# Designs tried in a protein design run: peptides against a protein of PDB entry 6FBK. Part 3

Target 1, 90 residues: chain A of PDB entry 6FBK
Amino acid sequence: EDTGVRVELAEEDHGRKSTIALRLWVEDPKKLKGKPKDNGAIEFTFDLEKETPDEVAQEMIESGFFHESDVKIVAKSIRDRVALIQWRRE

## One batch from the design tools (peptide; made by RFdiffusion4, then SolubleMPNN)

Design b1_p9_7_s2
Fold by OpenDDE base, seed 2:
Formats: structure tokens, sequence, C-alpha cells
Structure b1_p9_7_s2 (fold): chain B 90 residues (1-90), chain A 9 residues (1-9)
């Protein structure tokens, strides 16, 4: 399902590092319950071994980027992209 | 440590 939140690689993934650079932005704000703080892209690293989409999404909420009601949709967006990246590494 | 988020506009 389309979450209205897009997540893409911010750098080329050579499959060598446990960390990846991601870029996240809202494509369809109507799919969110809350109003996002910014309409820009958020760049961050994601550690495939140590971090989880849910924890990273929670930190985004704590930073004020999204409303608490949207933590699961943000986490899902990250999870879906991370899964794709991991599948492509196999 | 809090995660670093960079906003690109």
Amino acid sequence: as target 1 above (90 residues)
Amino acid sequence: MKKKFKVIK
C-alpha cells in the first residue's frame, strides 16, 4: 500500500556497509493523520544491523517531523524501502 | 545519542 511517504537511497548501495543513507519525504500529505512539519526531504543514515524502522520513526516524531499518530505509517515506509534494499543485496 | 536528521529544501 502507498503510504504517501517516499523513501529512497541518498547514495549508491554497493552492499558493503551495514549502514545506508536514506532520503525520506511526503508525497501525499492526505494519507497522514497529522500535518508534517516540513515538505522537504529528510536525509539520515540507517544501520541495517542495529536500528529498526519503528525506532527511527519514533525519533522523527520526537524531532517534530511528524505527528505521533503517524509513527506506524512512517515506520512502514522506512521498512518497505529497507526490505527492498536487503532483497536486492541477496 | 539522538539520530541526526538533515533537512533538504
Scores: peptide ipSAE 0.736, ipTM 0.925, DockQ to the pose 0.880
Fold by OpenDDE base, seed 4:
Structure b1_p9_7_s2 (fold): chain B 90 residues (1-90), chain A 9 residues (1-9)
Amino acid sequence: as target 1 above (90 residues)
Amino acid sequence: MKKKFKVIK
């Protein structure tokens, strides 16, 4: 299902390191239960070996980017992109 | 450690 949250690589992935740079933003705010604080993009690194989409999403909530009710859709958007990136590395 | 997020507007 389309979460209305888009996640893309912020840099080209050459498959050499366990960390990737990601950019996350809201494409369709109607799919969120709450209103996001900003309409910009959030850039962050993701460690494929040490971090989880759920933990990163939770930290985004704690940072005030999204409402707590939207933690699952944020986590899903990250998870789906990370899975795609990992599939491309194979 | 808290994760660092960079906001791009």
Scores: peptide ipSAE 0.737, ipTM 0.925, DockQ to the pose 0.894
Fold by OpenDDE base, seed 5:
Structure b1_p9_7_s2 (fold): chain B 90 residues (1-90), chain A 9 residues (1-9)
Amino acid sequence: as target 1 above (90 residues)
Amino acid sequence: MKKKFKVIK
């Protein structure tokens, strides 16, 4: 499902590390309940072994990037991209 | 540790 939030690799994934670099941005703000504070892209690392999309999305909200009502849509966007990356590694 | 987020504009 199209969340209106896009997540892509910020660097090449060689499939060797448990961590990946991601870039996240809003493509369709109408799909969000709140208005994002910033219009830029957010770059961050994601540890495939230690972190969860829900926890990372919550940290983004606590940092002021998104409204709390949008935690699940942000988490889903991260989860969906991570799943694709993991599939590509196999 | 608090996660680091980098904003790209």
Scores: peptide ipSAE 0.737, ipTM 0.924, DockQ to the pose 0.888
Fold by OpenDDE base, seed 1:
Structure b1_p9_7_s2 (fold): chain B 90 residues (1-90), chain A 9 residues (1-9)
Amino acid sequence: as target 1 above (90 residues)
Amino acid sequence: MKKKFKVIK
């Protein structure tokens, strides 16, 4: 399912660290209920052992990047990419 | 602690 939000690795993943660098941006703003406030990409670290997509998405909402109604779509986009990264590590 | 988000424009 296309969330309209893209998430990719900001650096090459060698599968050695529990933390990864991610980059998130909006490809299709029509998939979001709110208007994205920034036109750039958001770079952040994600701890594969300690953090969850839902909690990180909530922090993005609290930081004002997305509307509260879009928390689930943002969380899904992070979750989907993290799953792909973990599957490639196996 | 709140996560650090860096905006790349």
Scores: peptide ipSAE 0.737, ipTM 0.925, DockQ to the pose 0.890

Design b1_p9_7_s3
Fold by OpenDDE base, seed 4:
Structure b1_p9_7_s3 (fold): chain B 90 residues (1-90), chain A 9 residues (1-9)
Amino acid sequence: as target 1 above (90 residues)
Amino acid sequence: MKKKFIVTR
């Protein structure tokens, strides 16, 4: 399902590191239950071995980027992109 | 430590 939240690599992934650089932004705000704080993109690193989409999404909520009711949609968007990246590494 | 998020508007 399309979450309305876009997640892309912020840098080229050569498959050498356990960490990747991601950029996340709202593409379709209608799919969110709440209004996001900002309209910009959020850049962050994601450790493929130590972090989880749910935990990162929760931290974004705590930082005030999204409403708590949208934690699952944010987590899913991250999960889907991370999975795709991992598949490409194989 | 809290995760670092960089916002680009």
Scores: peptide ipSAE 0.718, ipTM 0.920, DockQ to the pose 0.883
Fold by OpenDDE base, seed 1:
Structure b1_p9_7_s3 (fold): chain B 90 residues (1-90), chain A 9 residues (1-9)
Amino acid sequence: as target 1 above (90 residues)
Amino acid sequence: MKKKFIVTR
């Protein structure tokens, strides 16, 4: 499913660290219920062992990047990318 | 501690 939110690696993943650098941005704002608060990309680290897509998405909402009604779509976009990265590591 | 998010345009 196309969430309208894109998540990519901000740096090359060599599969050696438990943390990865990610970049997240809105490609299709029509998929979101609320208006994105910023036009730019959000860069952040993600700990594959300690963090979850839902918790990180919630923190983005609390930081004011997205409307509360879009927490699940943001979490899904992170989850989908993290899954791909983990599959490539295997 | 709140997670750090960096915005780049």
Scores: peptide ipSAE 0.717, ipTM 0.920, DockQ to the pose 0.870
Fold by OpenDDE base, seed 3:
Structure b1_p9_7_s3 (fold): chain B 90 residues (1-90), chain A 9 residues (1-9)
Amino acid sequence: as target 1 above (90 residues)
Amino acid sequence: MKKKFIVTR
């Protein structure tokens, strides 16, 4: 499913570290219920062993990047990318 | 500590 939110690796993944660098941005704002304050990309690390997409998305909401009603769509975008990265590591 | 997010253009 197209969430309208895009997530990509911000660095090359050699499959050796438990942490990865990600970049997230809004590609289709019509898919969101709220209006993002910024049109830039958000860069962050993701710990594959300790963090979850839902918790990271919640922290983005708390930081003011997205409306609270969009937490699930943001979490899904992160989850889908992380799953893809994990599948490629196998 | 709160997670670090960096906004880029």
Scores: peptide ipSAE 0.719, ipTM 0.920, DockQ to the pose 0.813
Fold by OpenDDE base, seed 2:
Structure b1_p9_7_s3 (fold): chain B 90 residues (1-90), chain A 9 residues (1-9)
Amino acid sequence: as target 1 above (90 residues)
Amino acid sequence: MKKKFIVTR
């Protein structure tokens, strides 16, 4: 399902590190309940062993990037990309 | 520590 939020690798993944660099941006703001703070791309690291999409999404909300009502859709976007990356690593 | 987010345009 298209969340309207795009998440991609910000760097090439060689499958060697437990951390990956991600880039997240809104492609379709109409799919969000709230209005995002910025229209730019958000770059961040994601620790495959220590972090969860839900916790990272919550931190984005706390940082003011998204409305609290959109935490699940943001988390799903991160989760879907992370899962894809993990599947490709196998 | 708060997670670091870098905004790029």
Scores: peptide ipSAE 0.719, ipTM 0.920, DockQ to the pose 0.859

## One batch from the design tools (peptide; made by RFdiffusion4, then SolubleMPNN)

Design b1_p10_1_s3
Fold by OpenDDE base, seed 4:
Structure b1_p10_1_s3 (fold): chain B 90 residues (1-90), chain A 10 residues (1-10)
Amino acid sequence: as target 1 above (90 residues)
Amino acid sequence: KRVFRVLPKP
């Protein structure tokens, strides 16, 4: 599923830390129900052991980056990238 | 409060 939201590593992952730096940005705004702010990539850290994609997505909504109706699509975007990173680590 | 660093749009 193409969420229209891209998530990439903001750093090289050596697989040593539980925390990673991620960058998230909208590639296809028409995939979103709401209208996100027109800014560049959003960079943030994510703890692979303590945090969840849904929590981060909720915090992005709370910060005003996305409409609440898009929380699940944002969460999925983060989840998919995190899963890929974990698959590459193992 | 989570810190989000907003990068400039190219």
Scores: peptide ipSAE 0.754, ipTM 0.935, DockQ to the pose 0.786
Fold by OpenDDE base, seed 1:
Structure b1_p10_1_s3 (fold): chain B 90 residues (1-90), chain A 10 residues (1-10)
Amino acid sequence: as target 1 above (90 residues)
Amino acid sequence: KRVFRVLPKP
């Protein structure tokens, strides 16, 4: 499902480390319930073994990037990209 | 706590 939030690798993944750099940004704001800040991509690191999409999404909300009502859609966006990256590592 | 780097819009 298209969440309206895009997540991409900020670096080439050689499958050598558990930590990856990601970039996240809103492509379709009308798919979000709240009004996220209209900024460029948000870049952050994600540990594939220790962190969860839900936790990171919550931290983004706490930082003021998204409204709390959009935690699940943001988390799903991260989860879907992370899953794809992990599948490609197989 | 978590570091978020905000990139400017192109």
Scores: peptide ipSAE 0.753, ipTM 0.935, DockQ to the pose 0.763
Fold by OpenDDE base, seed 3:
Structure b1_p10_1_s3 (fold): chain B 90 residues (1-90), chain A 10 residues (1-10)
Amino acid sequence: as target 1 above (90 residues)
Amino acid sequence: KRVFRVLPKP
């Protein structure tokens, strides 16, 4: 389903390293319960072997990017992109 | 602490 949050690769993925660069931004704020900051894209690294979408989403909430009520939708957005990247690697 | 880089809006 469409979470209203978009996540894309910030670099080309050649499938050789476990760490990737991602960019995340809100496309449809109406799908979020809270009122996120009006920021541009948020760029960050993600280790496909060691980190989890829920962990990163929680860190985003702690940093003030999203309301705690939206942690699951943010995590899902990251999870969906990560899964797609992993599927393309295999 | 995780580093988040906020990019400017286009």
Scores: peptide ipSAE 0.753, ipTM 0.935, DockQ to the pose 0.798
Fold by OpenDDE base, seed 2:
Structure b1_p10_1_s3 (fold): chain B 90 residues (1-90), chain A 10 residues (1-10)
Amino acid sequence: as target 1 above (90 residues)
Amino acid sequence: KRVFRVLPKP
């Protein structure tokens, strides 16, 4: 399902590191229950072995980027991209 | 605390 939140690699992935750089932004705010900050893309690192999409989503909410009601949709957006990256690495 | 880099809108 289209979450309205887009997540892309912020760098070329050569499959060499467990840590990747991601970029996240809202494409369709209508898909969210709350009103996120009207920012550009949010760039961050993600450890494929140690971190989870849910944890990162929670941290984004704590930072004020999204409403708590949207934690799962944000986490799903990250998860979907991470899964795709991992599948491409295999 | 996680570091988030906020980029400007294009």
Scores: peptide ipSAE 0.753, ipTM 0.935, DockQ to the pose 0.814

Design b1_p10_2_s1
Fold by OpenDDE base, seed 2:
Structure b1_p10_2_s1 (fold): chain B 90 residues (1-90), chain A 10 residues (1-10)
Amino acid sequence: as target 1 above (90 residues)
Amino acid sequence: MKRKFKVTPL
């Protein structure tokens, strides 16, 4: 499903670290229930072993990037990209 | 500690 939120690697992944650098931005705001306050790309690190997409999405909401009603769609966008990265590593 | 988020223009 197209979440309207795009997530990509912010750096090349060599599969050496448990942490990856990600870049997230809204590509289609119509897919979100709320209106994001920022129109930039959000860069952050994600620990593949210790962190979850839901936790990160919640932190983004707490930081004011997204409305609470969009936590699941944001989490899904992160989850989907993380899954692809992990599958690619194997 | 709060997570660090860096925002850059598209």
Scores: peptide ipSAE 0.734, ipTM 0.925, DockQ to the pose 0.794
Fold by OpenDDE base, seed 1:
Structure b1_p10_2_s1 (fold): chain B 90 residues (1-90), chain A 10 residues (1-10)
Amino acid sequence: as target 1 above (90 residues)
Amino acid sequence: MKRKFKVTPL
């Protein structure tokens, strides 16, 4: 499913660290229920062993990037990218 | 600690 939110690696993944650098941005705002405050790319680190997509998505909302009604959409975007990265590491 | 988010232009 196209969430309208894109997540990509902000750095090359050599599969050596448990943490990865990600960049997230809105490609199609019509997919969101709320309106994000900016149209820039949000860069952050994600710990593959300790953190969850839902947790990070909630933190983005608390930081004011997205409306609380879009937490699941944002979380799914992160989850899908993380899963893809992990699959490629296998 | 609050998570660090860096916003950059597209």
Scores: peptide ipSAE 0.734, ipTM 0.925, DockQ to the pose 0.770
Fold by OpenDDE base, seed 4:
Structure b1_p10_2_s1 (fold): chain B 90 residues (1-90), chain A 10 residues (1-10)
Amino acid sequence: as target 1 above (90 residues)
Amino acid sequence: MKRKFKVTPL
């Protein structure tokens, strides 16, 4: 399902590090319940072994990027991309 | 520690 939130690699993944660089932005704001206060791309590192998409989404909300009502949709967006990256590493 | 986010305009 389309979350309206796009997540991509911010750097090439060579599959050697446990951390990856991701870039996240809103592609379709209609899919969100709240209005994001920022319309830019959010770049961050993600530790494939230690962190979870839900934790990152929570921190994005705490930082004011998204409304709390959209935590799950943001988390799903991250999760889906991370899964694809993990599958590609295999 | 708070997570570091870098924001770039689209």
Scores: peptide ipSAE 0.734, ipTM 0.925, DockQ to the pose 0.817
Fold by OpenDDE base, seed 5:
Structure b1_p10_2_s1 (fold): chain B 90 residues (1-90), chain A 10 residues (1-10)
Amino acid sequence: as target 1 above (90 residues)
Amino acid sequence: MKRKFKVTPL
């Protein structure tokens, strides 16, 4: 399902580290219930072994990037991309 | 520690 939120690798993944660099941005704001704080791309690192998409999404809410009602849609967008990256590493 | 986020223009 299209969440309206896009997540991509911010750097090349060599498959050797447990951490990856991601970039997240809103592609279709109509899919969100709230209004995002910024219209730019948010870059961050994600530890494939220690962190979860839900935790990162919640931290984005706490930082003011998204409304709390959109935490699940943001988490899903991260989860879907992370899963794809994990599959490509196998 | 708080997570670090970097915002860049699209």
Scores: peptide ipSAE 0.734, ipTM 0.925, DockQ to the pose 0.787

Design b1_p10_3_s2
Fold by OpenDDE base, seed 4:
Structure b1_p10_3_s2 (fold): chain B 90 residues (1-90), chain A 10 residues (1-10)
Amino acid sequence: as target 1 above (90 residues)
Amino acid sequence: KKKFIVLPKP
């Protein structure tokens, strides 16, 4: 599914660390229910063992980057990218 | 608290 939110690696993944650097940004704001802040990409680390897409998305909402109504779409965007990264690590 | 770094808008 096209969430309108893009998530990419902010660094090359060698598959050695439990953490990865990600960048997240809105490509299609029409896909969102709320109006996100007009920022550039958001860079953050993601701990593959300790963090979950839902919790990270929730923290983004709490930080004011997105409206609460879009927590699920943001979480899905993160989840989908993380899954791809993990699949590549196999 | 998780740190989020906001990059400049392209």
Scores: peptide ipSAE 0.759, ipTM 0.938, DockQ to the pose 0.812
Fold by OpenDDE base, seed 2:
Structure b1_p10_3_s2 (fold): chain B 90 residues (1-90), chain A 10 residues (1-10)
Amino acid sequence: as target 1 above (90 residues)
Amino acid sequence: KKKFIVLPKP
């Protein structure tokens, strides 16, 4: 599913550490229910062992990047990318 | 609080 939100690695992943750097941005705002801020990519770290896509997405909402109605789509975008990264590590 | 770095829009 195309969420309209893109998430990519902000650094090379050598599979050595539990934290990864990610960049997230809106490619298709029509996919979102609310109107996100028109910014560039959002860069952040993600701890594969301690954090969850839902928690991080919620923090983004609290920071004002997205509307609360889009928390699940944002979380899914993060989850999907994280899953791919973890699968590639194996 | 989690740190989010906003990069400039191209």
Scores: peptide ipSAE 0.759, ipTM 0.938, DockQ to the pose 0.798
Fold by OpenDDE base, seed 1:
Structure b1_p10_3_s2 (fold): chain B 90 residues (1-90), chain A 10 residues (1-10)
Amino acid sequence: as target 1 above (90 residues)
Amino acid sequence: KKKFIVLPKP
């Protein structure tokens, strides 16, 4: 599913760390229910062993990047990218 | 608190 939110690796993943650097930005704002801040990309680390997409999305809401109504779509965008990265590590 | 780095919009 195209969430309108794009998530990419911010650095090369050599499969050596439990943490990865991600970059997230809005590609299609009309797919969001609320109006997000018109930022550039948001860069952050993601701990593959300790963090969950839903929890990280919640923290983004609390930080004011997205409306609370979009927490699940943001979480899904992170989840889908993380899953791909994990699959490529196998 | 989780750190989020906002990059400039091109």
Scores: peptide ipSAE 0.759, ipTM 0.938, DockQ to the pose 0.762
Fold by OpenDDE base, seed 3:
Structure b1_p10_3_s2 (fold): chain B 90 residues (1-90), chain A 10 residues (1-10)
Amino acid sequence: as target 1 above (90 residues)
Amino acid sequence: KKKFIVLPKP
């Protein structure tokens, strides 16, 4: 499902580290309920063993990047990318 | 607190 939020690797993944670098940005603002900031992308690390998409999304909301009503759509975008990365590592 | 790096829009 298209969340309107895109998430991609910010570095090449060799499948050896438990942490990965990700970039997240709004691709289709119409899918969001709030008004996101007009920045290029948000870069951050994600620990595959310790962090969860929902918790990271919540931290983004607390940082003011997205409206609270969009926490689940942001979390889903991260989850979908992480799942894909983990699938490729198998 | 998690660090988020804001990149400029191309």
Scores: peptide ipSAE 0.759, ipTM 0.938, DockQ to the pose 0.794

## One batch from the design tools (peptide; made by RFdiffusion4, then SolubleMPNN)

Design b1_p11_1_s1
Fold by OpenDDE base, seed 2:
Structure b1_p11_1_s1 (fold): chain B 90 residues (1-90), chain A 11 residues (1-11)
Amino acid sequence: as target 1 above (90 residues)
Amino acid sequence: MKRKFIVLPKP
């Protein structure tokens, strides 16, 4: 499923730590219900053991990056990348 | 505490 939101590693992952650096940006704003801020990529850390994509997406909305109606689509984009990273580690 | 988000410049 194309969420219109892209998430990539902001660093090389050696699979040695639970915390990773991610970079997120909107590729297709038409996929979102609301209008996100016209910013560049957003870089942040994510703890693979302690944090969830839904919680991080909610924090992004609280910070004003996305509309509340897009929490699930943003969370999905993070979840999909996190899953891929975990699959590559194992 | 608020999560740190680093906003990179738009290309």
Scores: peptide ipSAE 0.707, ipTM 0.914, DockQ to the pose 0.783
Fold by OpenDDE base, seed 3:
Structure b1_p11_1_s1 (fold): chain B 90 residues (1-90), chain A 11 residues (1-11)
Amino acid sequence: as target 1 above (90 residues)
Amino acid sequence: MKRKFIVLPKP
């Protein structure tokens, strides 16, 4: 599914660390119910073993990047990218 | 501690 939110690696992944750097940004705001802030990409670290996409998405809402009604779509975007990264490490 | 988010400038 195209969530309108893109998530990419902010660094090359050699599959050696449990922590990765991610970059997230809105490609299609029409897919979101709320009006996200018109920012560039948001970079952050993600621990593949300790953290969850849902928790990170909630923290983004608390920070004011997205409307609360879009928490699940944001979480899905992160989850899908993380899953892809983990599958490539396999 | 709050998560650190680095906001990059829009291209």
Scores: peptide ipSAE 0.708, ipTM 0.915, DockQ to the pose 0.776
Fold by OpenDDE base, seed 1:
Parts: structure tokens; C-alpha cells; sequence
Structure b1_p11_1_s1 (fold): chain B 90 residues (1-90), chain A 11 residues (1-11)
């Protein structure tokens, strides 16, 4: 489902390391319950083996990027991209 | 440690 939040690789993934760079940004704010900060893309690293989308989403909320009511949609956005990345690595 | 987030400029 379209979460309105886009997550993309910030670097080429050669499938060698567990840590990847991701960029996340709001593409359709209407999909969110809260009003996210009107930022550009948020770039961050994500460890495919050690971290979870929910944890990262929570950290984004804590950092003030999104409202707590949108934690799950943000997590889903990350999860969906991570799943694709992992699939491509296999 | 808090996660590092790099906020890029909005195009």
C-alpha cells in the first residue's frame, strides 16, 4: 500500500554489508495523520541484521520528524523498502 | 547514542 512516505537507497547496494544508507521523505502528506516537519529527505543508516523498521520509526518520532500517530506508517515504509532490498540480495 | 539523521534540503 502507498504510505505516502518514500524510502530509497542513498547508495548503490552491492549486497556486501549489512548496513545500508537510506533516504526517507514524505511524498504525500495526506496519507499521514499528523503533520510531519516539512523537510527534505532524511538520510540515515540502517543495519539489515540488527535493526528494525519500528525502532527506526520510533527514533524518527523522538527526533520530531513525525507525529507519534504515524509511527506505524513510517515503519511500514521502511519495512517495505528493506524487504525489497533484502529480496534483491537473495 | 541517538541515531544520526541527516536532513537534506528540500528540492
Amino acid sequence: as target 1 above (90 residues)
Amino acid sequence: MKRKFIVLPKP
Scores: peptide ipSAE 0.707, ipTM 0.915, DockQ to the pose 0.807
Fold by OpenDDE base, seed 4:
Structure b1_p11_1_s1 (fold): chain B 90 residues (1-90), chain A 11 residues (1-11)
Amino acid sequence: as target 1 above (90 residues)
Amino acid sequence: MKRKFIVLPKP
């Protein structure tokens, strides 16, 4: 499902560590309810064993990158990429 | 601690 938010690895994943670097940006702002900040991308680390997409998305809202009404769409974008990464590690 | 977010400029 196209959320309008893109999430990609910011580094090569060799499957050796639980922490990965991700890059997130808006491809289609029309799919969001609020108006996000006009950035190229947001880079951050994500711990595959300790963190959840919902918690990271909430932190992004609190930092002012997205409106609170878009927390679930942002979380889904992160979740979808994380799921793919975990599948490829198996 | 507050999560570190690195903001990149739009191309």
Scores: peptide ipSAE 0.706, ipTM 0.914, DockQ to the pose 0.762

Design b1_p11_1_s2
Fold by OpenDDE base, seed 3:
Structure b1_p11_1_s2 (fold): chain B 90 residues (1-90), chain A 11 residues (1-11)
Amino acid sequence: as target 1 above (90 residues)
Amino acid sequence: MKRKFIVTPKP
């Protein structure tokens, strides 16, 4: 489902590390309830074994990137991309 | 420690 938030790999994934670099940005702000501070793409590392999309989304809210009402849609966008990456590693 | 977020231009 289109969340209006895009998440991509910020590096080539060779399937060897548990940590990956991701890049996240807003493509369609109309799908978000709040008005995000859309100043560009947000790059961050994600540990496939230790971290969760919901945790990362909450940290983005705390940093002021998104409104608290949009935490679940942001988490979903990360979760969906992470799932695709994990499936490609099989 | 707080997570590090780096803001870059959109691709």
Scores: peptide ipSAE 0.721, ipTM 0.924, DockQ to the pose 0.916
Fold by OpenDDE base, seed 4:
Structure b1_p11_1_s2 (fold): chain B 90 residues (1-90), chain A 11 residues (1-11)
Amino acid sequence: as target 1 above (90 residues)
Amino acid sequence: MKRKFIVTPKP
């Protein structure tokens, strides 16, 4: 489903590292239950072997980027993009 | 340690 949250690679993925740089931003705020802060695009490193989308989403909430009610939708957005990246690596 | 988030303008 369309989460209203977009996640893209922030760097070219050569498929050699377990870590990838991602950029996340809100495209459709009405898809979110809370009101996200207009902070722009959020860049972060994601370890494909050690980290989970839920952990990252929770950390974003703790950082004040999103309301806690939107943790799952944010996590899903990250998960979906990570899956696509992994599929491209195979 | 807190995760590092870098905020940039939206694409």
Scores: peptide ipSAE 0.721, ipTM 0.924, DockQ to the pose 0.901
Fold by OpenDDE base, seed 2:
Structure b1_p11_1_s2 (fold): chain B 90 residues (1-90), chain A 11 residues (1-11)
Amino acid sequence: as target 1 above (90 residues)
Amino acid sequence: MKRKFIVTPKP
């Protein structure tokens, strides 16, 4: 499913650290229910062992990047990328 | 602590 939100590694993943740098940005705002704060790509660190996509998505909303109605789609975007990264580390 | 988010230009 295309969420309209893209998430990519902001650094090369050597599979050693539990933390990774990610970049998230809106490619298709029409996929979102609310109006996102289209200011660019959001870079952040994600701990693969301790954090969850839902936590990060909610924190992004609290920061004003997205509307609360889009928490799940944002979380899904992060989850999908994280899962892919973890699968590739396998 | 609040999570640190850094805004950069879209790729």
Scores: peptide ipSAE 0.720, ipTM 0.924, DockQ to the pose 0.914
Fold by OpenDDE base, seed 1:
Structure b1_p11_1_s2 (fold): chain B 90 residues (1-90), chain A 11 residues (1-11)
Amino acid sequence: as target 1 above (90 residues)
Amino acid sequence: MKRKFIVTPKP
């Protein structure tokens, strides 16, 4: 399902390391309940083995990027991309 | 330690 939040690799993934650079941005703000600042793309490192999308989404909210009501949709966007990346690595 | 987020222009 379209979350309105897009997540892409910020670097080429050769499948060698557990950490990847991701870039996340709002593509359709209408899908979100809150009003994100929508200043740009948020780049961050994600450990495919140790971290969870929900944890990262929570941290984004704590950092003020999204409203708490959107934690699940943000987490889903990360989850979907991470799952896809992991699938491509297999 | 707080997670580092870097804001860049949207693609």
Scores: peptide ipSAE 0.720, ipTM 0.923, DockQ to the pose 0.916

